# Peptides against a protein of PDB entry 3KDP: the designs that were tried, part 116

Target 1, 230 residues: chain A of PDB entry 3KDP
Amino acid sequence: PFLIFIIANIPLPLGTVTILCIDLGTDMVPAISLAYEQAESDIMKRQPRNPKTDKLVNEQLISMAYGQIGMIQALGGFFTYFVILAENGFLPIHLLGLRVNWDDRWINDVEDSYGQQWTYEQRKIVEFTCHTPFFVTIVVVQWADLVICKTRRNSVFQQGMKNKILIFGLFEETALAAFLSYCPGMGVALRMYPLKPTWWFCAFPYSLLIFVYDEVRKLIIRRRPGGWVE

## One batch from the design tools (peptide; made by RFdiffusion4, then SolubleMPNN)

Design b2_p19_2_s1 (from b2_p19_2, 16 letters changed)
Fold by OpenDDE base, seed 1:
Structure b2_p19_2_s1 (fold): chain B 230 residues (1-230), chain A 19 residues (1-19)
Amino acid sequence: as target 1 above (230 residues)
Amino acid sequence: DFDEWIERQLKLAKKILEE
C-alpha cells in the first residue's frame, strides 16, 4: 500500500498509525496461525520423503499463497479508498499526482473531478475518512483468509486449540477495528475518522474473491499434485 | 442517530483541523 502511494503520488490511503496497527495487531494473527500450522505439520506422522527439500518447497508454496492473498487484501483496501474518494467527487484518474497539492495547507482551492474546490481541512477529513475503511477492509478480508486456513488443514482445526486461537484472533481484529472506527478522539489521535456501518460491506466482494481464489487454487493442486500453486 | 453522530464527529474534526 505504501509503495503504491509513493509511485502514484495519490493522497495517503492508509495512515502510519493504521499501518502500525496492521503490522502489530492484524498481521500477528496470520503469523501465529502459520506458526501453529507449521508446528502441527511437523507433528503429522507422514515424514516428507526428503525432509529438507519437501519442507522448503512447502514453506515456499505457503509463502507464495499468503503473498497472493496479501496482494488481494491490499487491492480490496485500495478499492474501498477509491470508492470513498469517488463518492466525494475525486475520481481515481484525478488523484494521480494530486498528493503535493493535497498535502499543502496553503492551497485551499484544490478542485475535484467536477470542479468543486476543496479546502485543506475538507481534504484531510476525506483522507482520514479513508484510513478507517481501508483498515476495516483488511480486517474483513482477513476473516476469509483465516477461514481458508482452517479449510486447508481440517485435522488441525478439529483440535479445539486452533479453533480458539482463530476465534480469538477474529475477535481481536474486529474489536480493534470497531474501537479505532468508533471511539471518540480516534480521528484526532490516530487520524482515523468514524466509519459508516455500510462501509463494512464494501470488503465482502473481496472476501468472496479470496474464497473463490483459494477454491480454484485447491482445485488446481488436486488436479496437478506438486504444481507451483501449492 | 448513528449517521448524525458521525456527522457530529466529522464537524468536530473539522474544527480541530482549523485550529
Scores: peptide ipSAE 0.052, ipTM 0.696, DockQ to the pose 0.051
Fold by OpenDDE base, seed 4:
Structure b2_p19_2_s1 (fold): chain B 230 residues (1-230), chain A 19 residues (1-19)
Amino acid sequence: as target 1 above (230 residues)
Amino acid sequence: DFDEWIERQLKLAKKILEE
């Protein structure tokens, strides 16, 4: 998110504190959950055929898969960001290069895509309105990530959600998102303005996409044991 | 009403930004 912010010079999609909350609050619990997860039988019980080549290939494939999932996650966040700004009159193309004027408190006539002028205060309200749903979107997409990370080869439908720690992680992330979104004072403290419940669903297509992607990947792995996708 | 609550929060935010 921050990289795209710099490259495109768009208004800040997510505050630094919110990013820290994601990294420390939402990513740690999932990581712990995965660490304490019962070893999948196909991962832990199968010795690599060739310890040198298979380990490197597996690490590379895992890294690639997580990289792809991370890209989908980022796309989900930015999608939500662009939708909110578009609903407020700022089309994506118009946001390019707008950051300088957007952040200047002395410019009170920044035009949107429709020629409407926005004061600094109005712009900041819209910006901070974007922070919350961006965060929530990341959390919702992370639900899918957590679920798919439980298994490497088997479908989620085959393994089920037996890990209580995983379930706890999902609830914790959701609770954190709700707390940051709706607790009084969060708008002042974290610049996370309250979010309409409908925005929680904005990320669902991307969560579904990640889920489908992973299920297809796993299906390929199952159909081609020892294939390059493993 | 949740929408009214959101609107109140946004109004408060606006006031804070104007200070």
Scores: peptide ipSAE 0.070, ipTM 0.713, DockQ to the pose 0.049
Fold by OpenDDE base, seed 3:
Structure b2_p19_2_s1 (fold): chain B 230 residues (1-230), chain A 19 residues (1-19)
Amino acid sequence: as target 1 above (230 residues)
Amino acid sequence: DFDEWIERQLKLAKKILEE
């Protein structure tokens, strides 16, 4: 998000501190969850056919798969960002290169896509209104990631949600999102303004996409073990 | 209720930005 902010010169979609909160506060839970996965999970318990090479290959494939999931997560966040800005009169194409004028407090006549002029304060309110939904979108998408990381091979429907640590991870994600979104002072401290409950659902299509992606991937793995999609 | 609360928070944020 921050890189896109710099490269595209768009209004800042999400603060770096908030990103760190996701990584340090939540992304650690899947790793812990994997340590306590059930016997039906084959992620850590699967023995390599060739101990010299197959383990490294599998690790690379796992990293690639989760990298792809990460890209879907980012896409979901940016989708939410663009939707909010579009609803406030700023179409995606109009945001390109707008940062300089957007962040200048002395320019109070920045035009939106419809020719409406926005004061600095109005622009910053919209910007900070985007931060929270972006974050929440990532969290909601991560719910799917937490569920799918329980096993490499088995469907979510086959493995179930019996892992207490996984359930705890889902709770932690939700609690963190709620805290950052609705706790008094978060708007000032983190520039995350309160989120209307309806925006929590904006991420659901992407969460579903991750589920579908992973289920298809796992299906392929089950049918063709050792495939490139593993 | 909740929407009104959000609006109040946004108004407060506006005041802070004006300072």
Scores: peptide ipSAE 0.117, ipTM 0.747, DockQ to the pose 0.049
Fold by OpenDDE base, seed 5:
Structure b2_p19_2_s1 (fold): chain B 230 residues (1-230), chain A 19 residues (1-19)
Amino acid sequence: as target 1 above (230 residues)
Amino acid sequence: DFDEWIERQLKLAKKILEE
C-alpha cells in the first residue's frame, strides 16, 4: 500500500498506525494458526523423502501463496479507497499526482473531477474517512484468509470451522476493527473517522475472490500431487 | 441515530482541523 502511494503520488489511503495495527494485531493470530496447522500437518506427513528440498519447496509455495493473498488484500483496500473518493467527486485518474496539492494546507481550492473546490479541511476529512474503510476492508478480507488457511489441502466445507483459535482470531480482528472505527477519539488520535456500516460490504467480493482462488488452488493440488502450486 | 452520531463526529473533526 505504501509503495503504491509513493509511486502514484495519491492521497494517503491508510495511516502508518493502522498499518502497524494490522501487522501486529491482525496478522499475528493467523500466523500462529498457520504455524499450528503446519505443525499438525508435518507431524501427520510421512517424513519427506528429501527433507531439505521438500521443506524449501513448501516454504517457497507458502511464501508465494501469502504474497498473492496479500496482493488481493491490498487491491481490495484500494478499491474501497477509490470508491469513496469517487463518491466524493475525486475520480481515480484525477488522484494521480494530486498528493502535493492535497497535503498543502495553504491551498484551499483543490478542484475535484467535477470542478468543485475543496478546502484543506474538507480534503483531510475525506482522506481520513478513507483510512477506516481501507482498514476494515483488509480485516474483512483477512476473514477469508483465516478460513482458507485452516485447510491446506482440503476444502473448508470438508473440515468445517472446528478450530477455536480461528474463531478467536476472527473475533479479535473484528473487535479491533470495530474499536478503531467507532471508538470516540479515534478520528483525532489515529485519523480514522467513523465508518458507515455499508462500507463493510465493499470487501466481500474480494473475500469471495480469495476463497474461490484458494479452493481452486486446493483442487489443483489434489488433482496433481507434486505440482508447482503445492 | 448512528448516522447522526457519525455526522457529529465529522463536525468535531472539522473543528479540530480548523484549529
Scores: peptide ipSAE 0.112, ipTM 0.756, DockQ to the pose 0.049

Design b2_p19_2_s2 (from b2_p19_2, 16 letters changed)
Fold by OpenDDE base, seed 5:
Structure b2_p19_2_s2 (fold): chain B 230 residues (1-230), chain A 19 residues (1-19)
Amino acid sequence: as target 1 above (230 residues)
Amino acid sequence: DFEEWRKKQLELALAILKS
């Protein structure tokens, strides 16, 4: 998100500290969850041809897969961001290069896509209104990520939702999202203004996309053991 | 009402930004 902010020169979609909190929290829960999850039968029985090289290759492939999931996650956040700004009169194309004028407190006549002028305060309210749903979108997409991380090869439907730690992680992230979205003072402290409940659903298509992506990936792995998608 | 509460939060935020 921060890199896209720099490259596109758009208004800041989410605070850096908030992003870091998400990243740290999301990485820890899967790691702990996997320690208590039942191992896949094929993982435990499969002997590596070369323990050193094959392990490294698998780690790289897993890292790549999660990198792809991270990209889908970011796209979900930006989708929500652009929708909200569009609803407030700023179409995506108009946002490109707008950051400099957007962040200038001395410019009180920034025009939207329809010629309406916005004061600095009005612009910042809209910006901070985008921060919360961006964050919530990331959390909702992470639900799918957390669910799929239970297995590398088996379908989620085959493995089930028996890991209590994973379930706890989902609730923790959701509770954090609700706290940051609706606790009084978050607009001042974290530049996150209260979220309309309808915006929680904006991420659902992307959560579904991640789920479908992972199921397809796992299906390919089951049909082609040792393939590049593992 | 949530919308009324949200409106108050936004008004407060605006007031702080103007100060």
Scores: peptide ipSAE 0.197, ipTM 0.800, DockQ to the pose 0.047
Fold by OpenDDE base, seed 3:
Structure b2_p19_2_s2 (fold): chain B 230 residues (1-230), chain A 19 residues (1-19)
Amino acid sequence: as target 1 above (230 residues)
Amino acid sequence: DFEEWRKKQLELALAILKS
């Protein structure tokens, strides 16, 4: 998000500290969950033909899969960002290159896509209004990521939701999202204004997309072992 | 109630931005 902010010169969609909270707080839980997950009946239980080569291939495939999931996650966040800005009069095309004028406190007549002029304070309110739902969108998408991290091959319907650590991870992310969204002072400390409950649903299509993507991937792996989609 | 609370949070944030 920060790189896109710099390259496209758009208003900042999410604070750096908030991004770090996601990375450090969320990505650790899946790793811990995997450590305590029951053994899965998959190809990984089989002895590798070449331990060095086969391990490296598997790690690469896993990295690619999670990279794709990360892209879908980012798309979900930016979708929410663009929807909110569009609802406030700023269409996506209009945001390109707008940062310079957007962040200038002395320019109080920045025009939106419909010709309405916005003061600096009004613009910053809209920006900070985007930060919270962007973060929440990432968390909601991460719910799907946590669920799919439970198994490598088996469907979540086959493995179930018995891992207490996984459930804890879902709770932790939700609690963190609620805390950052609704705790007094977060608008000042993290530039995250309180979120309307409706915005929690903006990420649901993307969570579903990740879920479907992973289920299809796992289905392919089960039917075609050794495929590049692993 | 929530919208009123939200409005107050926005007003506080605005006050800090103006400072």
Scores: peptide ipSAE 0.160, ipTM 0.779, DockQ to the pose 0.049
Fold by OpenDDE base, seed 1:
Structure b2_p19_2_s2 (fold): chain B 230 residues (1-230), chain A 19 residues (1-19)
Amino acid sequence: as target 1 above (230 residues)
Amino acid sequence: DFEEWRKKQLELALAILKS
């Protein structure tokens, strides 16, 4: 998110502190849950053919999986970010390069995509309005990602949600998201304004798409072992 | 009720930003 902020010069979708909260408070518990997931996962049950080389390969694959999850989560967050800003009159294309003027407190006539002028205060409110849903979206997307990452080849419906640690992690993430979204003062402390309950569902279509994509991928893998999608 | 509360939070934030 921060890299995109710099490269695209868009209004900051999520504060650094909030990003750290995601990394430390949201990602760690699920990661631990995945690490200690019972041998029900085909990923964990796979006996190495060569213990010397396959262990390293497996560690690399796990690291890649975690990296991919983070990227997918970020994409989900940006999706929500763009939706919210679009709802407030700022289309994605209009946001490109807007940061300089956006963050300038002396410019009080920044125009949205429809010619409406926005004061600095109004812009900052909209920006901070994006932070909470972005965070929540990360959590919601992470639900899907964690579920689909339980197996490489098997359907989610075949594997189920048996890891109690994972369930606890999901609960903790959700609780944290709710806390940050609705606790008084979070708007000032973390630049996270109270979240409309409807925004919790903003990520659901995206999560569903990821889920469907993964299920299709897994289906292809099952039908065509050794394919490029594996 | 929630929306009113949210609006109050936003108004508070605006007041802080204006100060």
Scores: peptide ipSAE 0.162, ipTM 0.780, DockQ to the pose 0.047
Fold by OpenDDE base, seed 4:
Structure b2_p19_2_s2 (fold): chain B 230 residues (1-230), chain A 19 residues (1-19)
Amino acid sequence: as target 1 above (230 residues)
Amino acid sequence: DFEEWRKKQLELALAILKS
């Protein structure tokens, strides 16, 4: 999100502290979940033929898969961002290069896509209103990521949701999202204004997309063991 | 009402931004 913010010079979609919360809350939990993960039935049945090469190849392929998932997550976040800004009169194309004027306190006549002028305060309210749903979107998309971390080969339907650490991770991320979204003072402390409940659903298509992507990937792996999509 | 509460939070934030 921050890279796109810099490259596109759009209004900041997420605060730095919020990004840190994502990194700590959503990225560490999967790692912990994997550490405490019950051995996959297929791993227990099939020892690696070459532990050194197979591990390296698997790590590379897993990294690539997570990279792809991360791109889908980012797309989900930016989708929410653009939807919110569009609802407030700023179409995506109009946001390109707008950051400089957007962040200038002395410019109180920034025009939206419809010619409406926005004061600095109005713009900042819209910006900070956007931060919360962006964060929540990432969390919701991350739910799917956490679920798919349960297994690298088997379908979620086959493996089941027996990992207590995974369940705890889902709870922790959701609780963090709720806390940051609805705790009084978050608008002041983190510039995260309260989230409309409907915005929780904005990310669901992307969460589903990640789930479907992973299920298809796993299906391919099962049909073609040792394939490039592992 | 949530919307009323949200409105108050936004008004508070606006007041801080104006200060």
Scores: peptide ipSAE 0.181, ipTM 0.793, DockQ to the pose 0.049

Design b2_p19_2_s3 (from b2_p19_2, 14 letters changed)
Fold by OpenDDE base, seed 1:
Structure b2_p19_2_s3 (fold): chain B 230 residues (1-230), chain A 19 residues (1-19)
Amino acid sequence: as target 1 above (230 residues)
Amino acid sequence: DFKKWQEEMLELAKKILEE
């Protein structure tokens, strides 16, 4: 997300504090859960013929899968960002290169796509309004990841322990999202303004997309073992 | 409803920026 912000020179879609919350909070628990899953799956799988190479392949596969899922999560967040800005008069094309003027406190006549002028304060409110939905979108998309992880495991017992860690992580993320979204003072402290409950539903199409993507990926892997899609 | 919410948030933000 931060790289796209720099490259596209758009208004900041996700605050630095929110990024830190994702990196330290929301991504850590799933990463630990995935690491435990691999360890448990490796225990149940036939001992690797070559422990060094097979472990490396599994780590690469998981890293690639996690990277792909993370990219889709980011796309979901950006979609929500663009929808909110579009509803406020800023079309995606208009946002390109707008950052410099957007962040300038002395420019109070930044025009939207419809010619409406926005003050610095108004722009920052819209920006901060995007931070919370972006975060919530990531959390909702992570719900799909839980389903994906559950479907990958063959063992009900391994599903149970992973389900507990993942469900707990998801609960913590959801609770954190709710806290950051609705707790008074979070807008000032974290630049995360309260989110309307309706915006939680904007993430659901992307959760479905991730689910479909994973099912398609699994289908491709089943048809072409060892392909680039692993 | 969204516009009204946005206006409320705008007013809140203005108050915060003025403090």
Scores: peptide ipSAE 0.020, ipTM 0.542, DockQ to the pose 0.046
Fold by OpenDDE base, seed 2:
Structure b2_p19_2_s3 (fold): chain B 230 residues (1-230), chain A 19 residues (1-19)
Amino acid sequence: as target 1 above (230 residues)
Amino acid sequence: DFKKWQEEMLELAKKILEE
């Protein structure tokens, strides 16, 4: 998120402290839960045919999976960010290069995509309003990702929710999201303004799409073992 | 509905910033 902020020169989608909260609070527990769940997965049940090559391949696959999950989470967050800004009159194309004027407190006539002028205060309120939904979106997407990563080939419905650590991780993430979103003072401390509870559902379509996509992928893998989708 | 929500959030944010 921070790299895209610098490269695209867009308004800051998520604060640095909030990123640290994600990395330390919402990513660690899921990562641990996934490590335990992978031990129960079909991936670990395969005896390495060649310990050297298969270990390397597995490490690469795990690294790619974690990298892909992180990218999907970021995409979900950015999607929510762009939706909120678009609903406030700032289309994604208009945000490109807008950072300099956006962050300048002396410019009080920044125009949106529809010619409406925004004061510095109004812009910062909209920016900080985006931080909380961005974070919540990441958490909701993580729910789907954690469930998806439970098995490589089997449906979630077939494997069930046996990992207690995974369940604990889901509750911990949800509790942290609720705390950061609704605890008094978080708006000042983390620049995360309170979020209407209905906005939790903004991420659900995205999570559902990922879930459906992965279930379809797994179905294809089961029907066509050794395919390129694997 | 979103504009109304945004206005409510803006008012809330103003209150928070004034504190």
Scores: peptide ipSAE 0.025, ipTM 0.562, DockQ to the pose 0.052; fails the geometry check
Fold by OpenDDE base, seed 4:
Parts: structure tokens; C-alpha cells; sequence
Structure b2_p19_2_s3 (fold): chain B 230 residues (1-230), chain A 19 residues (1-19)
């Protein structure tokens, strides 16, 4: 999110404090949950044939998988961001390079895609309106990420959600998202304005995409043991 | 409905900024 913000010079999609809340609040508990997760039944049953090569391959594959999932996650967040801004009159193309004028408090006539002029205050309200949905989108996408990370080879349907810590992590992330989105004072403290419940659903297609992607990946791994996808 | 919500949020934001 931050890289795209810099490269595209778009208005800030997510506040720094909110990013920290994601990194510390939403990613840490899931990581712990995965660390305490029971070893995948297949990992326990199969001795590595060649521990050096298999470890390297696994590390590369894990890195690629996480990279791809992270990309989908970022796309989900940005999609929500662009939808909100588009609904407020700022089409994605118009946002390119707009940051400089957007953040300038002395410019009160920034035009949207439809020629409407926006004051600094109005722009900041719209920006802060984007922060909460972006955050929530990330959390919702992380649900899928957490669920799929539980297993490397087995389908979620096969392995099931037996890890209580994983379930706890999902609830914690959701509770944090709800707290940050709806607790009084968060709009002032974190510049996260209240979110309509409907925006929670904006992320679901991306969560589904991640889920489908991972299930397909796992299916390929199961059908082609020792293939390039492992 | 979104415009109405946006207006409500804008009003809320204005109130918060005036406080």
C-alpha cells in the first residue's frame, strides 16, 4: 500500500498508525497461531528425502505463495480504496499525481473527475473515510490468508479448523477491526471514520480469490507431488 | 444510500472537527 502510494502519488489510502495496527495487531497473533499449529499430517508422515534441497524448494515456494497472497491482499485493499474514492467523485486515473495538491491545505479547489471542487477539509474527510474500509478489507483478506496458511498441501476442507488458536486469531482480528472502526474517538485518534457494514463485504471477493488460489495450488501439489509448485 | 451516508459522515466529521 505504501509503495503504491509513493509510486502513483495518490492520496494516502491508509494511515501510518493503522498500518502499525495491522502489523502488530493482526499479523502477530496469526503468526503465533501458525507457530503453535500442529504439524501438518503430511509433514509429520513424510521424511524429507533430501533435507537441503527440499528445504530450499519449500522456502522458495512459501516465499512465492506469500508474495502472491500479499499481492492479492494489496489489490483488495486498493480496490476498496478506489471504489470509495470513485463513489466520491475521484476516478482512479484522476488520483494519479493528485497527492501533492490533495495534501496542500492552501488549495481548496481540487477538482474531482466530474469538475466538483473540494476543499482541504472535504478531501481529508474523504481520505479518512477510506482508511477504515481499507483496514477492514485487509483484515477480511487476512482471514482467508490465515485459513489457507494452516495447511501447505491439504485442503482446508480436509484438514478442518481444529486449531483453537487460529480461531482465536480470527476473532481477535475481527474484534480489533470492529473496535477501530466503531469505537468512539477512533475517528479523531486514528483518523478512521466509521464504516458502513456493507463495506465489510467489499473484501469478500478477494478473500474468496485467495482461498480459491490456494486450494488450486494445493490441488496441483497433490496431483503432482514433487512438481515446481511445491 | 451511499451519498446519504456520506453526507451523514461528513456532518459527523464536521461536528468532530468543530469539537
Amino acid sequence: as target 1 above (230 residues)
Amino acid sequence: DFKKWQEEMLELAKKILEE
Scores: peptide ipSAE 0.023, ipTM 0.517, DockQ to the pose 0.050; fails the geometry check
Fold by OpenDDE base, seed 3:
Structure b2_p19_2_s3 (fold): chain B 230 residues (1-230), chain A 19 residues (1-19)
Amino acid sequence: as target 1 above (230 residues)
Amino acid sequence: DFKKWQEEMLELAKKILEE
């Protein structure tokens, strides 16, 4: 998000502190849950034919899968960001290069896509209004990510949700999201304005997309072991 | 001053969201 902010010169979609909260808060429990998850029975039972090459291939496959999921996650966040800004009169194309004028407190006549002029204060309000939904979108997408990361090969429906740590992780992420979104003072501290409950659902299509993607990936892996999709 | 500004913006944001 910050990189895109710099490169595209768009209004900041998510604050750095909030990103840190995601990395240090929401990702810790999922990581722990994955560490304690029973290794997929198929991976442990297969003696590595060539430990060096098979391990390397698996690491590459994991990295690729997580990279792809991460891209979908980022797209979900940016989608929410663009939707909110569009609802406030700023179409995505208009945001490109707008940062300089957006962040200038002395410019109080920045025009939106419809010719409406926005004061600095108004712009900052809409910017901070984007932060919370962006964060929540990331968390909701992470729900899907956490669930699908449970297994490499088996469907979520086959493996089930028996991991208590995984379930705890989902609740922890949700609780953290709710806390950061609605706790008094968090808006000031994190530059996150209160989120309308409806925005929690904005991420659901992307969560579904991740689920579908992962299930398809796993299906391909099951049908074609050793494929590039791993 | 920045904290005060943030508080003002937060209050303004709350008003906007309540509308």
Scores: peptide ipSAE 0.022, ipTM 0.479, DockQ to the pose 0.042

